Peptides against a protein of PDB entry 3MAZ. Designs and how they scored, part 2

Target 1, 99 residues: chain A of PDB entry 3MAZ
Amino acid sequence: VLNPMPACFYTVSRKEATEMLQKNPSLGNMILRPGSDSRNYSITIRQEIDIPRIKHYKVMSVGQNYTIELEKPVTLPNLFSVIDYFVKETRGNLRPFIC
Target 2, 99 residues: chain A of PDB entry 3MAZ as posed
Amino acid sequence: VLNPMPACFYTVSRKEATEMLQKNPSLGNMILRPGSDSRNYSITIRQEIDIPRIKHYKVMSVGQNYTIELEKPVTLPNLFSVIDYFVKETRGNLRPFIA

## One batch from the design tools (peptide; aimed at target 1 E69)

Design b1_p28_3_s4 (made by RFdiffusion4, then SolubleMPNN; from b1_p28_3, 8 letters changed)
Fold by OpenDDE base, seed 1:
Structure b1_p28_3_s4 (fold): chain B 99 residues (1-99), chain A 28 residues (1-28)
Amino acid sequence: as target 1 above (99 residues)
Amino acid sequence: EEEEEEEEKEEELKEELEELKKRLEELE
């Protein structure tokens, strides 16, 4: 039985995620997707303040937690918390892509 | 069906945040 995933999780590639965000920016600008490894993930964002900017972040499964790969890594208890982190730290600029 | 490995080029969120905060402040 698969545990619930965040609403912005899609089993898509980096390219597909980019295309999704570009096609319907009004639906959100953040996608969670499978990473290169089985239990790892990546987050693709598309910010459009001045010009469109697409970025990708690695989210590693570590034990029972998840770590966002940054210069100063951020470890969170679940993927929902990971999404929340991206939203709150950007003061709502990043929003989960919901289609 | 074959699965292909895709190597991710990760970005630093801290730089995005600082840039974003600056831009948002300028617009307010």
Scores: peptide ipSAE 0.073, ipTM 0.620, DockQ to the pose 0.031
OpenDDE base, seeds 2, 3, 4, 5: peptide ipSAE 0.028, 0.030, 0.049, 0.038; ipTM 0.522, 0.568, 0.613, 0.570; seeds 2, 5 fail the geometry check

Design b1_p28_6 (made by RFdiffusion4)
Pose (drawn by RFdiffusion4):
Structure b1_p28_6 (pose): chain A 99 residues (1-99), chain P 28 residues (1-28)
Amino acid sequence: as target 2 above (99 residues)
Amino acid sequence: YPELHPVSDEEFEERMEEREEEEEEEEE
């Protein structure tokens, strides 16, 4: 079976992820990346609801699950589920960045 | 469209301290 990282996962920095989303909005507005100074992960999004805004979210590895650090934290079993949550919670506004 | 709201820095640090204590208890 194939169990890769999500399609929007790139081994890039916070800065590189921000630049990728600005340069190619046509390819999506969400990137999953390694968490700086941890074995965890970060999501970087570029939303254009009111004005363009770059936002970063922490996704923590806890046991065999991942916890998205929100006001009310959400725990899911894998990273594909985390991407699904981001898309669902934003009602489809967020789309994975497919380079 | 809805927006996602991240946790505050203070609440995040508290959650990290709790997780560290739980991992130490499991190792004991």

## One batch from the design tools (peptide; aimed at target 1 E69 E89)

Design b1_p29_1 (made by RFdiffusion4)
Pose (drawn by RFdiffusion4):
Structure b1_p29_1 (pose): chain A 99 residues (1-99), chain P 29 residues (1-29)
Amino acid sequence: as target 2 above (99 residues)
Amino acid sequence: EEEEEEEEEEKEREERKEAGEEMRFIREN
């Protein structure tokens, strides 16, 4: 079976992820990347609801699950599930960045 | 060291609040 990283996962820094989203909004507005200084992960999003804003979220590895660090943390079993949550919670405003 | 740990926990709580607010803002609009 194939079990790769999510399609919007790129081994890029916070800055590189920000630049990728500004340069090609047509390709999506969400990137998953390695978490700086940890084996965890970060999500970087560019949303244009009111004005363009870049936001970063922490996705922590906890046991065999991942916890999205929100006001009310959410725990899911894998990274595809985390991407699904970001898309669902934003009602489809967030779309994975497919380079 | 105890005060530094309390400051780090307070900062983490603020970040989590702000992240939740941003997710609600995107959903509500």

Design b1_p29_1_s3 (made by RFdiffusion4, then SolubleMPNN; from b1_p29_1, 18 letters changed)
Fold by OpenDDE base, seed 5:
Parts: sequence; C-alpha cells; structure tokens
Structure b1_p29_1_s3 (fold): chain B 99 residues (1-99), chain A 29 residues (1-29)
Amino acid sequence: as target 1 above (99 residues)
Amino acid sequence: DEEEEEKKKEEEEKKKKENGKFLEEVRNG
C-alpha cells in the first residue's frame, strides 16, 4: 500500500479524471492521478474561463522530491506540497476534488 | 529517430508554456 496520499488522489486514468471533474464540478476542479511511469504522477485540472478547459501537468519523482513540469520547474518535498502549490498559485481558484 | 525526438521535445516545451499561461489565467479569473 502507498504512503499517505493527498485527498484528491485517485487511481484513475486521464479520461476517468476528466469525467469525474465534469460530472461534479462543485466537489473541486483538481485531481492527482498515477502517471504512465512508476513513481510519477499527473495533475488534471478543469476550470471554466472563457469556456471549460482541461489541462494536464506532469509531476516527476526526482530523488526524494517531486518536480512539476513547467517552463520554470518547481521542486517540492512531497505530494501534499504539490497540491498546495497549485492552490496557492491560483489564489484558491483551484480546489482539490473531494468526493 | 533524431528528428522525431526533437519534435517531441518542442511539443513538450510548448505544452509547458501553455500550461503556465493557463495557471496565470486561472489565478486572475
């Protein structure tokens, strides 16, 4: 079994994550899910700006840390910090999906 | 295939830039 994971972590595919966010937008708009490779993860976000938009971010396991794949990569000590980063950087407009 | 790998790298960099802009839009929304 995995060590403690963020509440918005679900063992779902990219497609399933998208469907979850579309079906219940009131429960949050951000999901953490397994990546294609072991020890890596992906973040799926759904937010309505001009129109509903879906984006996916790669979270790579590097040593004991995690790096969010952005133009300017962000390295954090754990997955909880990764979720916190997305929430804080968007001033709370991104919220972890809790069902 | 060197050319294929270079194109994949370019697409990944493009995605990173677009994903960054998206976060900025979400922040300002």
Scores: peptide ipSAE 0.683, ipTM 0.923, DockQ to the pose 0.778
OpenDDE base, seeds 1, 2, 3, 4: peptide ipSAE 0.682, 0.682, 0.682, 0.683; ipTM 0.923, 0.923, 0.923, 0.923

Design b1_p29_1_s4 (made by RFdiffusion4, then SolubleMPNN; from b1_p29_1, 9 letters changed)
Fold by OpenDDE base, seed 2:
Structure b1_p29_1_s4 (fold): chain B 99 residues (1-99), chain A 29 residues (1-29)
Amino acid sequence: as target 1 above (99 residues)
Amino acid sequence: EEEEEEEKEEEEEEERKENGEFLKEIREG
């Protein structure tokens, strides 16, 4: 069976995603959610280094690809690759939230 | 509204820079 969306995708708001990550940190620390516009998404992460911090990343649909809105944008072919990017760039310290 | 505020915050240049720096911090930490 093909998965059309990453396992850490949830139809939740920014606030709800934050609460999910805070409530169950052992299940992961990264959520993919719908953006404010159609075909766009946001990534919410929660990571504790010195203290727990929450960040939100804009993921824009551009043609057949997706661009993570950073100071230096990163363009990837699909949402699975977007999740993979966050995992790899943090050497596995970010993990998809799976409940 | 909340969604409009979210979109505006994520469009801020400072937010994008800080978000990138946070990923680097996570990698190094």
Scores: peptide ipSAE 0.649, ipTM 0.927, DockQ to the pose 0.528
OpenDDE base, seeds 1, 3, 4, 5: peptide ipSAE 0.648, 0.647, 0.647, 0.648; ipTM 0.927, 0.926, 0.927, 0.927

Design b1_p29_2 (made by RFdiffusion4)
Pose (drawn by RFdiffusion4):
Structure b1_p29_2 (pose): chain A 99 residues (1-99), chain P 29 residues (1-29)
Amino acid sequence: as target 2 above (99 residues)
Amino acid sequence: EEAEEEEEEAEEEAEERKEAGEDLRHTAK
């Protein structure tokens, strides 16, 4: 079976992820990347609801699950599920960045 | 001093989690 990282996962820095989203909005507005100074992960999004805003979210590895660090944290079993949550919670506003 | 530092770090994490939740709800508009 294939069990790769999500399609929007790139081994890029916070800065590189921000630049990728600005340069190619047509390809999506969400990137999953390695968490700086941790074995965890970060999500970087560019949303154009009111004005363009870059936001970053922490996704922590906890046991065999991942916890998205929100006001009310959400725990899911894998990273595909985390991407699904970001898409669902934003009602489809967030789309994975497919380079 | 170590207890005060731990209290400040828990407060900063709680503020970050609140802001992340508010930002994600804003994106859902």

Design b1_p29_3 (made by RFdiffusion4; failed a check: the pose's geometry)
Pose (drawn by RFdiffusion4):
Structure b1_p29_3 (pose): chain A 99 residues (1-99), chain P 29 residues (1-29)
Amino acid sequence: as target 2 above (99 residues)
Amino acid sequence: EEEEEAEEEEEEAEEERMEAGEDLRFTAL
């Protein structure tokens, strides 16, 4: 079976992820990347609801699950599920960045 | 001093989590 990282996962820095989203909005507005100084992960999004805003979210590895660090944290079993949550919670506003 | 620093780190993590929730809800507009 294939169990790769999500399609929007790139081994890029916070800065590189921000630049990728600005340069190619047509390809999506969400990137999953390695968490700086941890074995965890970060999500970087560019949303154009009111004005363009870059936001970063922490996804922590906890046991065999991942916890999205929100006001009310959400725990899911894998990274595909985390991407699904971000798309669902934003009602489809967030789309994975497919380079 | 170590106890105060741990309390400050917990307060900062709580504030970040609140902001992250607010930002994600705003993105859902």

Design b1_p29_5_s4 (made by RFdiffusion4, then SolubleMPNN; its pose is not in this set)
Fold by OpenDDE base, seed 1:
Structure b1_p29_5_s4 (fold): chain B 99 residues (1-99), chain A 29 residues (1-29)
Amino acid sequence: as target 1 above (99 residues)
Amino acid sequence: EEEEKKKKEEEEKKKENGKDIEEIRKAME
C-alpha cells in the first residue's frame, strides 16, 4: 500500500527535474523526486529572481519523519509538510510544479 | 577524458546543492 504523495512528486532524475522546470516555469518551480536507491528524496527548485538558478535539497527519511538537509536541519512529519515548508518560507515564491 | 568529464559534472552538481533555506529567502530581497 503506497501512501499519497505530493502533487509535485515525480519519479524523475536530477537532470530530468531540471529540464521539467526549465521547460514550463509557469507550472511551478519546485519538484520532489526520489533519491538514488533509497527511501530518501530530493527537492529541486528553479528560481528566476535575477537569473534562473537551480538548487537541490536532500530530504532524508528519519523514522516516521523527514529531515530537510540544511545547515540547520528541519524535521517534518510528512512530505506534504516538506512542500509546505518550502512554500511558506519563501512567501509563496516557490510553488509546486503541477504538470 | 571520461573521468575528467565526470569530475566536471560532479563539481557542477555540488554548486547546485542547497545548504540553507536562507539562500532562497535572501534571493527574494
Scores: peptide ipSAE 0.502, ipTM 0.833, DockQ to the pose 0.252
OpenDDE base, seeds 2, 3, 4, 5: peptide ipSAE 0.320, 0.332, 0.292, 0.364; ipTM 0.764, 0.772, 0.728, 0.797

Design b1_p29_7 (made by RFdiffusion4)
Pose (drawn by RFdiffusion4):
Structure b1_p29_7 (pose): chain A 99 residues (1-99), chain P 29 residues (1-29)
Amino acid sequence: as target 2 above (99 residues)
Amino acid sequence: EPVELKQPSEEEMEKREEEREEEEEEEEE
């Protein structure tokens, strides 16, 4: 079976992820990346609801699950599920960045 | 209509980080 990282996962920095989303909005507005100074992960999004805004979220590895650090944290079993949550919670506004 | 993701405060994030470091140190002991 194939169990790769999500399609929007790139081994890029916070800065590189920000630049990728600005340069190619047509390809999506969400990137999953390695968490700086941890084995965890970060999501970087570029939303254009009111004005363009870059936002970063922490996704923590906890046991065999991942916890999205929100006001009310959400725990899911894998990274594909985390991406699904981001898309669902934003009602489709967030789309994975497919380079 | 789009919905924005709610983020915790900086104080709440510091508290969660401290609690998580304490739990990891207890597991290593």

## One batch from the design tools (peptide; aimed at target 1 K55 E69)

Design b1_p30_1 (made by RFdiffusion4)
Pose (drawn by RFdiffusion4):
Formats: structure tokens, C-alpha cells, sequence
Structure b1_p30_1 (pose): chain A 99 residues (1-99), chain P 30 residues (1-30)
């Protein structure tokens, strides 16, 4: 079976992820990346609801699950599920960045 | 006294993290 990282996962820095989303909005507005100074992960998004805004979120590895650090944290079993949650919670506003 | 100071610092950090998480959630769901 294939069990790769999500399609919007790139081994890029916070800055590189920000630049990728600005340069190619047509390809999506969400990138999953390695968490700086941890084995965890970060989500970087570029939303244009009111004005363009870059936002970063922490996704922590906890046991065999991942916890999205939100006001009310959400725990899911894998990274595809985390991407699904970001898409569902934003009602489809967030789309994975497919380079 | 050292344990009380460590507990006060941890409470302050926790309050700051909760405020940041609230702001981040608001911006995500905007």
C-alpha cells in the first residue's frame, strides 16, 4: 500500500511556504511543513476572506495521533485526516497547495 | 518560594498560549 505524506506537504521553511502561497494562489492556499525545532508539523495558510492574511498552525504528534493546536484542540489519527479537517472546518475555503 | 515562582511563570505562559490559540482560531474560522 502507499501511505505518503499529504499532497500539500513540502520540506520548506515558514518563509518558503509563505512565498510559495503568494506566488501561485491558483495552486492552493495551504501547505503542511516540518515544524521548526520539533518533530511536529506546521500548517501555513493564505486566506483572502477580507484581506490576504498568512497564518500558521501547530500540529503536534501525540502518541499515534496528531493534535491541531486550536482554541479547542482537535485530535486526529493521521495527517490526511488533519488536512481534511482544515478543509472541512473552513467550509472548503482552504485547499491544499498542489505544486 | 522557588516552586511558587515556577508555578506563577507556568500559569502566565499558559494564559498567553490560550489567548494566542483563541486569536488563531478566530482568524482560521473567519
Amino acid sequence: as target 2 above (99 residues)
Amino acid sequence: EELEEEEEELEEEEEEKEEELKENTEELRS

Design b1_p30_1_s1 (made by RFdiffusion4, then SolubleMPNN; from b1_p30_1, 13 letters changed)
Fold by OpenDDE base, seed 1:
Structure b1_p30_1_s1 (fold): chain B 99 residues (1-99), chain A 30 residues (1-30)
Amino acid sequence: as target 1 above (99 residues)
Amino acid sequence: SEEEKEKEEKEKEEEKKKKELKELTKELLE
């Protein structure tokens, strides 16, 4: 039994995530996927304008929180907050992929 | 015209969103 996951979470590989975002850009440009390690995740984004097209961010599970691996790490209480962070920090440029 | 104003506002908003994403991406690369 697992707690609910963000709607943009998919049990896919890095390659599959990239393909999903490329095939249906109108459905969103950000997905959450499982990492290689248990309870760790990755965020894959696909930007279309003058920015690196595909980027992957590591999200580490630490205790009951999650830390986004950045130069200045950001720790949040849950995966929903992680998704919200990416949306807010980009002022809506990043949107969860919903199919 | 009003259409030009809306176009300009939309462009300005997209530029702002682009800037925020660029900064986030830069932080990862540093």
Scores: peptide ipSAE 0.067, ipTM 0.549, DockQ to the pose 0.064
OpenDDE base, seeds 2, 3, 4, 5: peptide ipSAE 0.059, 0.068, 0.050, 0.041; ipTM 0.543, 0.546, 0.525, 0.487; seeds 3, 4 fail the geometry check

Design b1_p30_1_s3 (made by RFdiffusion4, then SolubleMPNN; from b1_p30_1, 16 letters changed)
Fold by OpenDDE base, seed 1:
Structure b1_p30_1_s3 (fold): chain B 99 residues (1-99), chain A 30 residues (1-30)
Amino acid sequence: as target 1 above (99 residues)
Amino acid sequence: EEEKKKKEEEEKKKKEREEKLKELQEELLE
């Protein structure tokens, strides 16, 4: 299967993503979604540990790469690498939402 | 004792994951 987008990508709004994660926490806690009127994206997460429950992250399309907007920005070659970054850096705390 | 050590390791890993999440900057609101 040739998949151009990560499995946790959904064409949903910020609010819809939040609702999806809240309704089915067992299916994952991370969604990739489109940005508004752009080639950019956003990541929405829902935590269950002692930290803010819902957070969002900007993923900016820059040339052929993508930059996660953090205090120390991280640039990666594709959206699959973006998802992988969130999973690995949190040591599996973040899991792609799969339904 | 082995179960205690396992719980201690799990708690340590949980703390490390939580600390890493705190380093991630939230998207600024409109």
Scores: peptide ipSAE 0.048, ipTM 0.542, DockQ to the pose 0.122
OpenDDE base, seeds 2, 3, 4, 5: peptide ipSAE 0.038, 0.045, 0.035, 0.040; ipTM 0.539, 0.541, 0.528, 0.466

Design b1_p30_1_s4 (made by RFdiffusion4, then SolubleMPNN; from b1_p30_1, 16 letters changed)
Fold by OpenDDE base, seed 3:
Formats: structure tokens, C-alpha cells, sequence
Structure b1_p30_1_s4 (fold): chain B 99 residues (1-99), chain A 30 residues (1-30)
């Protein structure tokens, strides 16, 4: 039995994710999407001021866990935890994009 | 007075959010 994907997961490209976030900023500013190939994923975020508007983070599948590709990598048990990490670490600045 | 304190709290919260995101971005591997 596999868990469902996070609500902010969309099978979209980097470009499409950017457009989605730009069109409806009130719906959230964070999207989870598939990586180029394999079981990997990416997080796309959009900010408004004083910070780069668009950033992309790589999320690598490692065994049964997921690692956010940071200088100091963060490993989490599932994609829900990955989303939660981004929300909590930014104290709610990042919010999952919900259509 | 109470209104001013609430606005100050909101400002501090936004500042914390911004700082945390900046720290996250500094650790990003490209």
C-alpha cells in the first residue's frame, strides 16, 4: 500500500510550475513536481520581494527516504515530510499550492 | 497601542520567515 501524493504535487515541468505560481499566488507559492527522470522530484517556490522570485530544490529518492539536496542535506521519510519541512523551516512563508 | 503591538508582532514574524528562507537558499546545491 502506497501513500497518496501531497496535495501540491503536479505532473508539470519547471516552466509550467512557474506559470502556475505566477498566475495564482493566493493559492500558495510551493509546488512539488517530477524530476527529469527516475523517482526523483523537485520543489519550485515563488517569492515576491527581497528574495529571488523563483527557486528550485532537488529532492532525491534514497532507499525508502527522500533527501533535499542542500549543502547540509536533509533526509526525510516521505514527501509529506518534505513539504512540511519547507513550511516549518520558513515559518509559514512557504505554503503548498492548492488548486 | 494594542494595534501597534500587533503590527510589530506581524513585522517580526515576517522578518523571521524571510531569514529562514534565505538560510535555506544559501544551502542549496546547484
Amino acid sequence: as target 1 above (99 residues)
Amino acid sequence: DEKKKEEEKKKKEEEKKKKELKELQKELLE
Scores: peptide ipSAE 0.074, ipTM 0.573, DockQ to the pose 0.083
OpenDDE base, seeds 1, 2, 4, 5: peptide ipSAE 0.060, 0.066, 0.047, 0.063; ipTM 0.556, 0.560, 0.543, 0.559

Design b1_p30_3 (made by RFdiffusion4)
Pose (drawn by RFdiffusion4):
Order: sequence, then C-alpha cells, then structure tokens
Structure b1_p30_3 (pose): chain A 99 residues (1-99), chain P 30 residues (1-30)
Amino acid sequence: as target 2 above (99 residues)
Amino acid sequence: EEEEEEEEEEEEEEEEKEEELKENTEHLRS
C-alpha cells in the first residue's frame, strides 16, 4: 500500500512556505511542513477572506495521533485526517497547495 | 523563591499561549 505524506507537504521553511502561497494562489492556499525545532508539523495558510493573511498552526505528534493546537484542540489519527479537518472546518476555503 | 518564580513564569506563558490559540482559532474560522 502507499502511505505518503499529504500532497501539500513540502520540506520548506516558514518563509519558503509563505512565498510559495503568494507566488501561486492558483495552486492552493495551504502547506504542511516540518515544524521548526521539533519532530512535529506546521500548517501555513494564506486566506483572502477580508484581506490576505498568512497564518501558521502547530500540529503536534502525540502518541500515534496528531493534535492541532487550536483554542479547542482537535486530535486526529494521521496527517491526511488533519488536512481534511482544515478543509472541513474552513468550509472549503482552504485548499491544499498542489505544486 | 526560585521555584515560585519559575511557576509564575510558567503561568504567564500558559496565559499567553491560550490567548494566541484563541486568536488563531478566530482567524482560521473567519
């Protein structure tokens, strides 16, 4: 079976992820990346609801699950589920960045 | 005294983290 990283996962820095989203909005507005100084992960999003805003979220590895650090944290079993949550919670506003 | 100072610093960091998480959630769901 294939069990790769999500399609919007790139081994890029916070800055590189920000630049990728600005340069190619047509390709999506969400990137999953390695968490700086941890084995965890970060999500970087570029939303254009009111004005363009870049926002970063922490996704922590806890046991065999991942916890999205939100006001009310959400725990899911894998990274595809985390991406699904970000898409669902934003009602489809967030789309994975497919380079 | 050093233990009390460390606990106070941890409480301040937790309060800041809760505020940032609230702002991040509001922004995500905007």

Design b1_p30_3_s1 (made by RFdiffusion4, then SolubleMPNN; from b1_p30_3, 17 letters changed)
Fold by OpenDDE base, seed 1:
Structure b1_p30_3_s1 (fold): chain B 99 residues (1-99), chain A 30 residues (1-30)
Amino acid sequence: as target 1 above (99 residues)
Amino acid sequence: DEKEEEEKKKKKEEEERKKELEELQKELLE
């Protein structure tokens, strides 16, 4: 099986992504979605702990890689690595939304 | 007491995960 996109990728808007995460928090708290009219992507998260609940991260397609738009940008080889980064850097707090 | 230790462990892990997420969020370019 060749999966070109992470399982938590959905062709949804920012608003729809937020609603999906709110409706079924047990299925995960992180989704990957397409950028508006571009080859870029966005990560939407819904944190349940007493910290900022909804956040949106920009993931820019740069050459053959992807860069997460942080103060200190992180460049990764593919979208699977992007998802992995968010999971590992939060020690499993962020979990891909799987339905 | 073993249940109490398990709860303490769970709480500690949750606090660590929270801290990691907060640090990530602080680095977000707005």
Scores: peptide ipSAE 0.062, ipTM 0.550, DockQ to the pose 0.095
OpenDDE base, seeds 2, 3, 4, 5: peptide ipSAE 0.034, 0.052, 0.055, 0.035; ipTM 0.480, 0.546, 0.538, 0.461

Design b1_p30_3_s2 (made by RFdiffusion4, then SolubleMPNN; from b1_p30_3, 14 letters changed)
Fold by OpenDDE base, seed 2:
Structure b1_p30_3_s2 (fold): chain B 99 residues (1-99), chain A 30 residues (1-30)
Amino acid sequence: as target 1 above (99 residues)
Amino acid sequence: EEEEEERKKKEEEKKKLEEELKKLQEELLA
């Protein structure tokens, strides 16, 4: 089974992702992007609770699953689930960036 | 006071959200 990448996936750098989120906050505040020097990925978010804050998270490819690099790692079956995790954990505050 | 209760509820929801976000660890830079 071949699955497409999440709609918020873009082949952009950390810097470019930051700029995208800052430039068009109405389109979403979460981007999935390629990791550096690997087949892994990174999540870049622009949280706007009090003031805008940019944060990045590593998403490691582990077997057929993906692990979000946290003190207490979270392993999920696919990248769609990774995006869903961030959306649900933030009760919809984080939304995939769709341009 | 309904208005005060709604504000309190909103603050609690915000606090819960902030706590959830705080659990997420930012990636270390190489």
Scores: peptide ipSAE 0.066, ipTM 0.530, DockQ to the pose 0.120
OpenDDE base, seeds 1, 3, 4, 5: peptide ipSAE 0.064, 0.040, 0.047, 0.049; ipTM 0.519, 0.527, 0.482, 0.477; seed 3 fails the geometry check

Design b1_p30_7 (made by RFdiffusion4)
Pose (drawn by RFdiffusion4):
Structure b1_p30_7 (pose): chain A 99 residues (1-99), chain P 30 residues (1-30)
Amino acid sequence: as target 2 above (99 residues)
Amino acid sequence: TSEEEEEESEEEKKENQEELDLMRDWADSL
């Protein structure tokens, strides 16, 4: 079976992820990347609801699950589930960045 | 120092959640 990283996962820095989203909005507005200084992960999003805004979120590895660090944390079993949550919670406003 | 770091982390989580709520609420208003 194939079990790769999500399609929007790139081994890029916070800065590189920000630049990728600004340069190619047509390709999506969400990137998953390695968490700086941890074995965890970060999501970087560019939303244009009111004005363009770059936001970063922490996704922590906890046991065999991942916890999205929100006001009310959400725990899911894998990274595909985490991407699904971001898309669902934003009602489809967030789309994975497919380079 | 530990209590200040915890307060800052809770504030950042709340602000990030508000961004996700804004996108959902904006989509539900259409």

Design b1_p30_7_s2 (made by RFdiffusion4, then SolubleMPNN; from b1_p30_7, 14 letters changed)
Fold by OpenDDE base, seed 3:
Structure b1_p30_7_s2 (fold): chain B 99 residues (1-99), chain A 30 residues (1-30)
Amino acid sequence: as target 1 above (99 residues)
Amino acid sequence: EEEEEEEKEKEEQKELQESLDEARKYMESL
């Protein structure tokens, strides 16, 4: 059975996601989690360029697509593409958390 | 609580483009 959600999706809170990333950084540094409203999501990252930094971003369901609300809006066709975007645009600096 | 989270996420979203650019630039330097 095909999983409709990315492997880095977890039904966890903002705090829990932060703890997961801090505890096992070798497993990845990006988590997708439920947003406040159904069909919306949030991304939690633990970026390590100079020092570890935790950040959170909303991923909004818009029509049949998903939008990362940014200065330069990024709309993607599905959540898998959202994850791919973060990975590719950072050339692998961000990686989905897989446990 | 969720409203507070959404407020924080909205603020942090302003930094995403810069964060992505920074990460990309860092990787290009390696």
Scores: peptide ipSAE 0.093, ipTM 0.624, DockQ to the pose 0.455
OpenDDE base, seeds 1, 2, 4, 5: peptide ipSAE 0.071, 0.062, 0.077, 0.092; ipTM 0.538, 0.530, 0.529, 0.623; seeds 2, 4 fail the geometry check

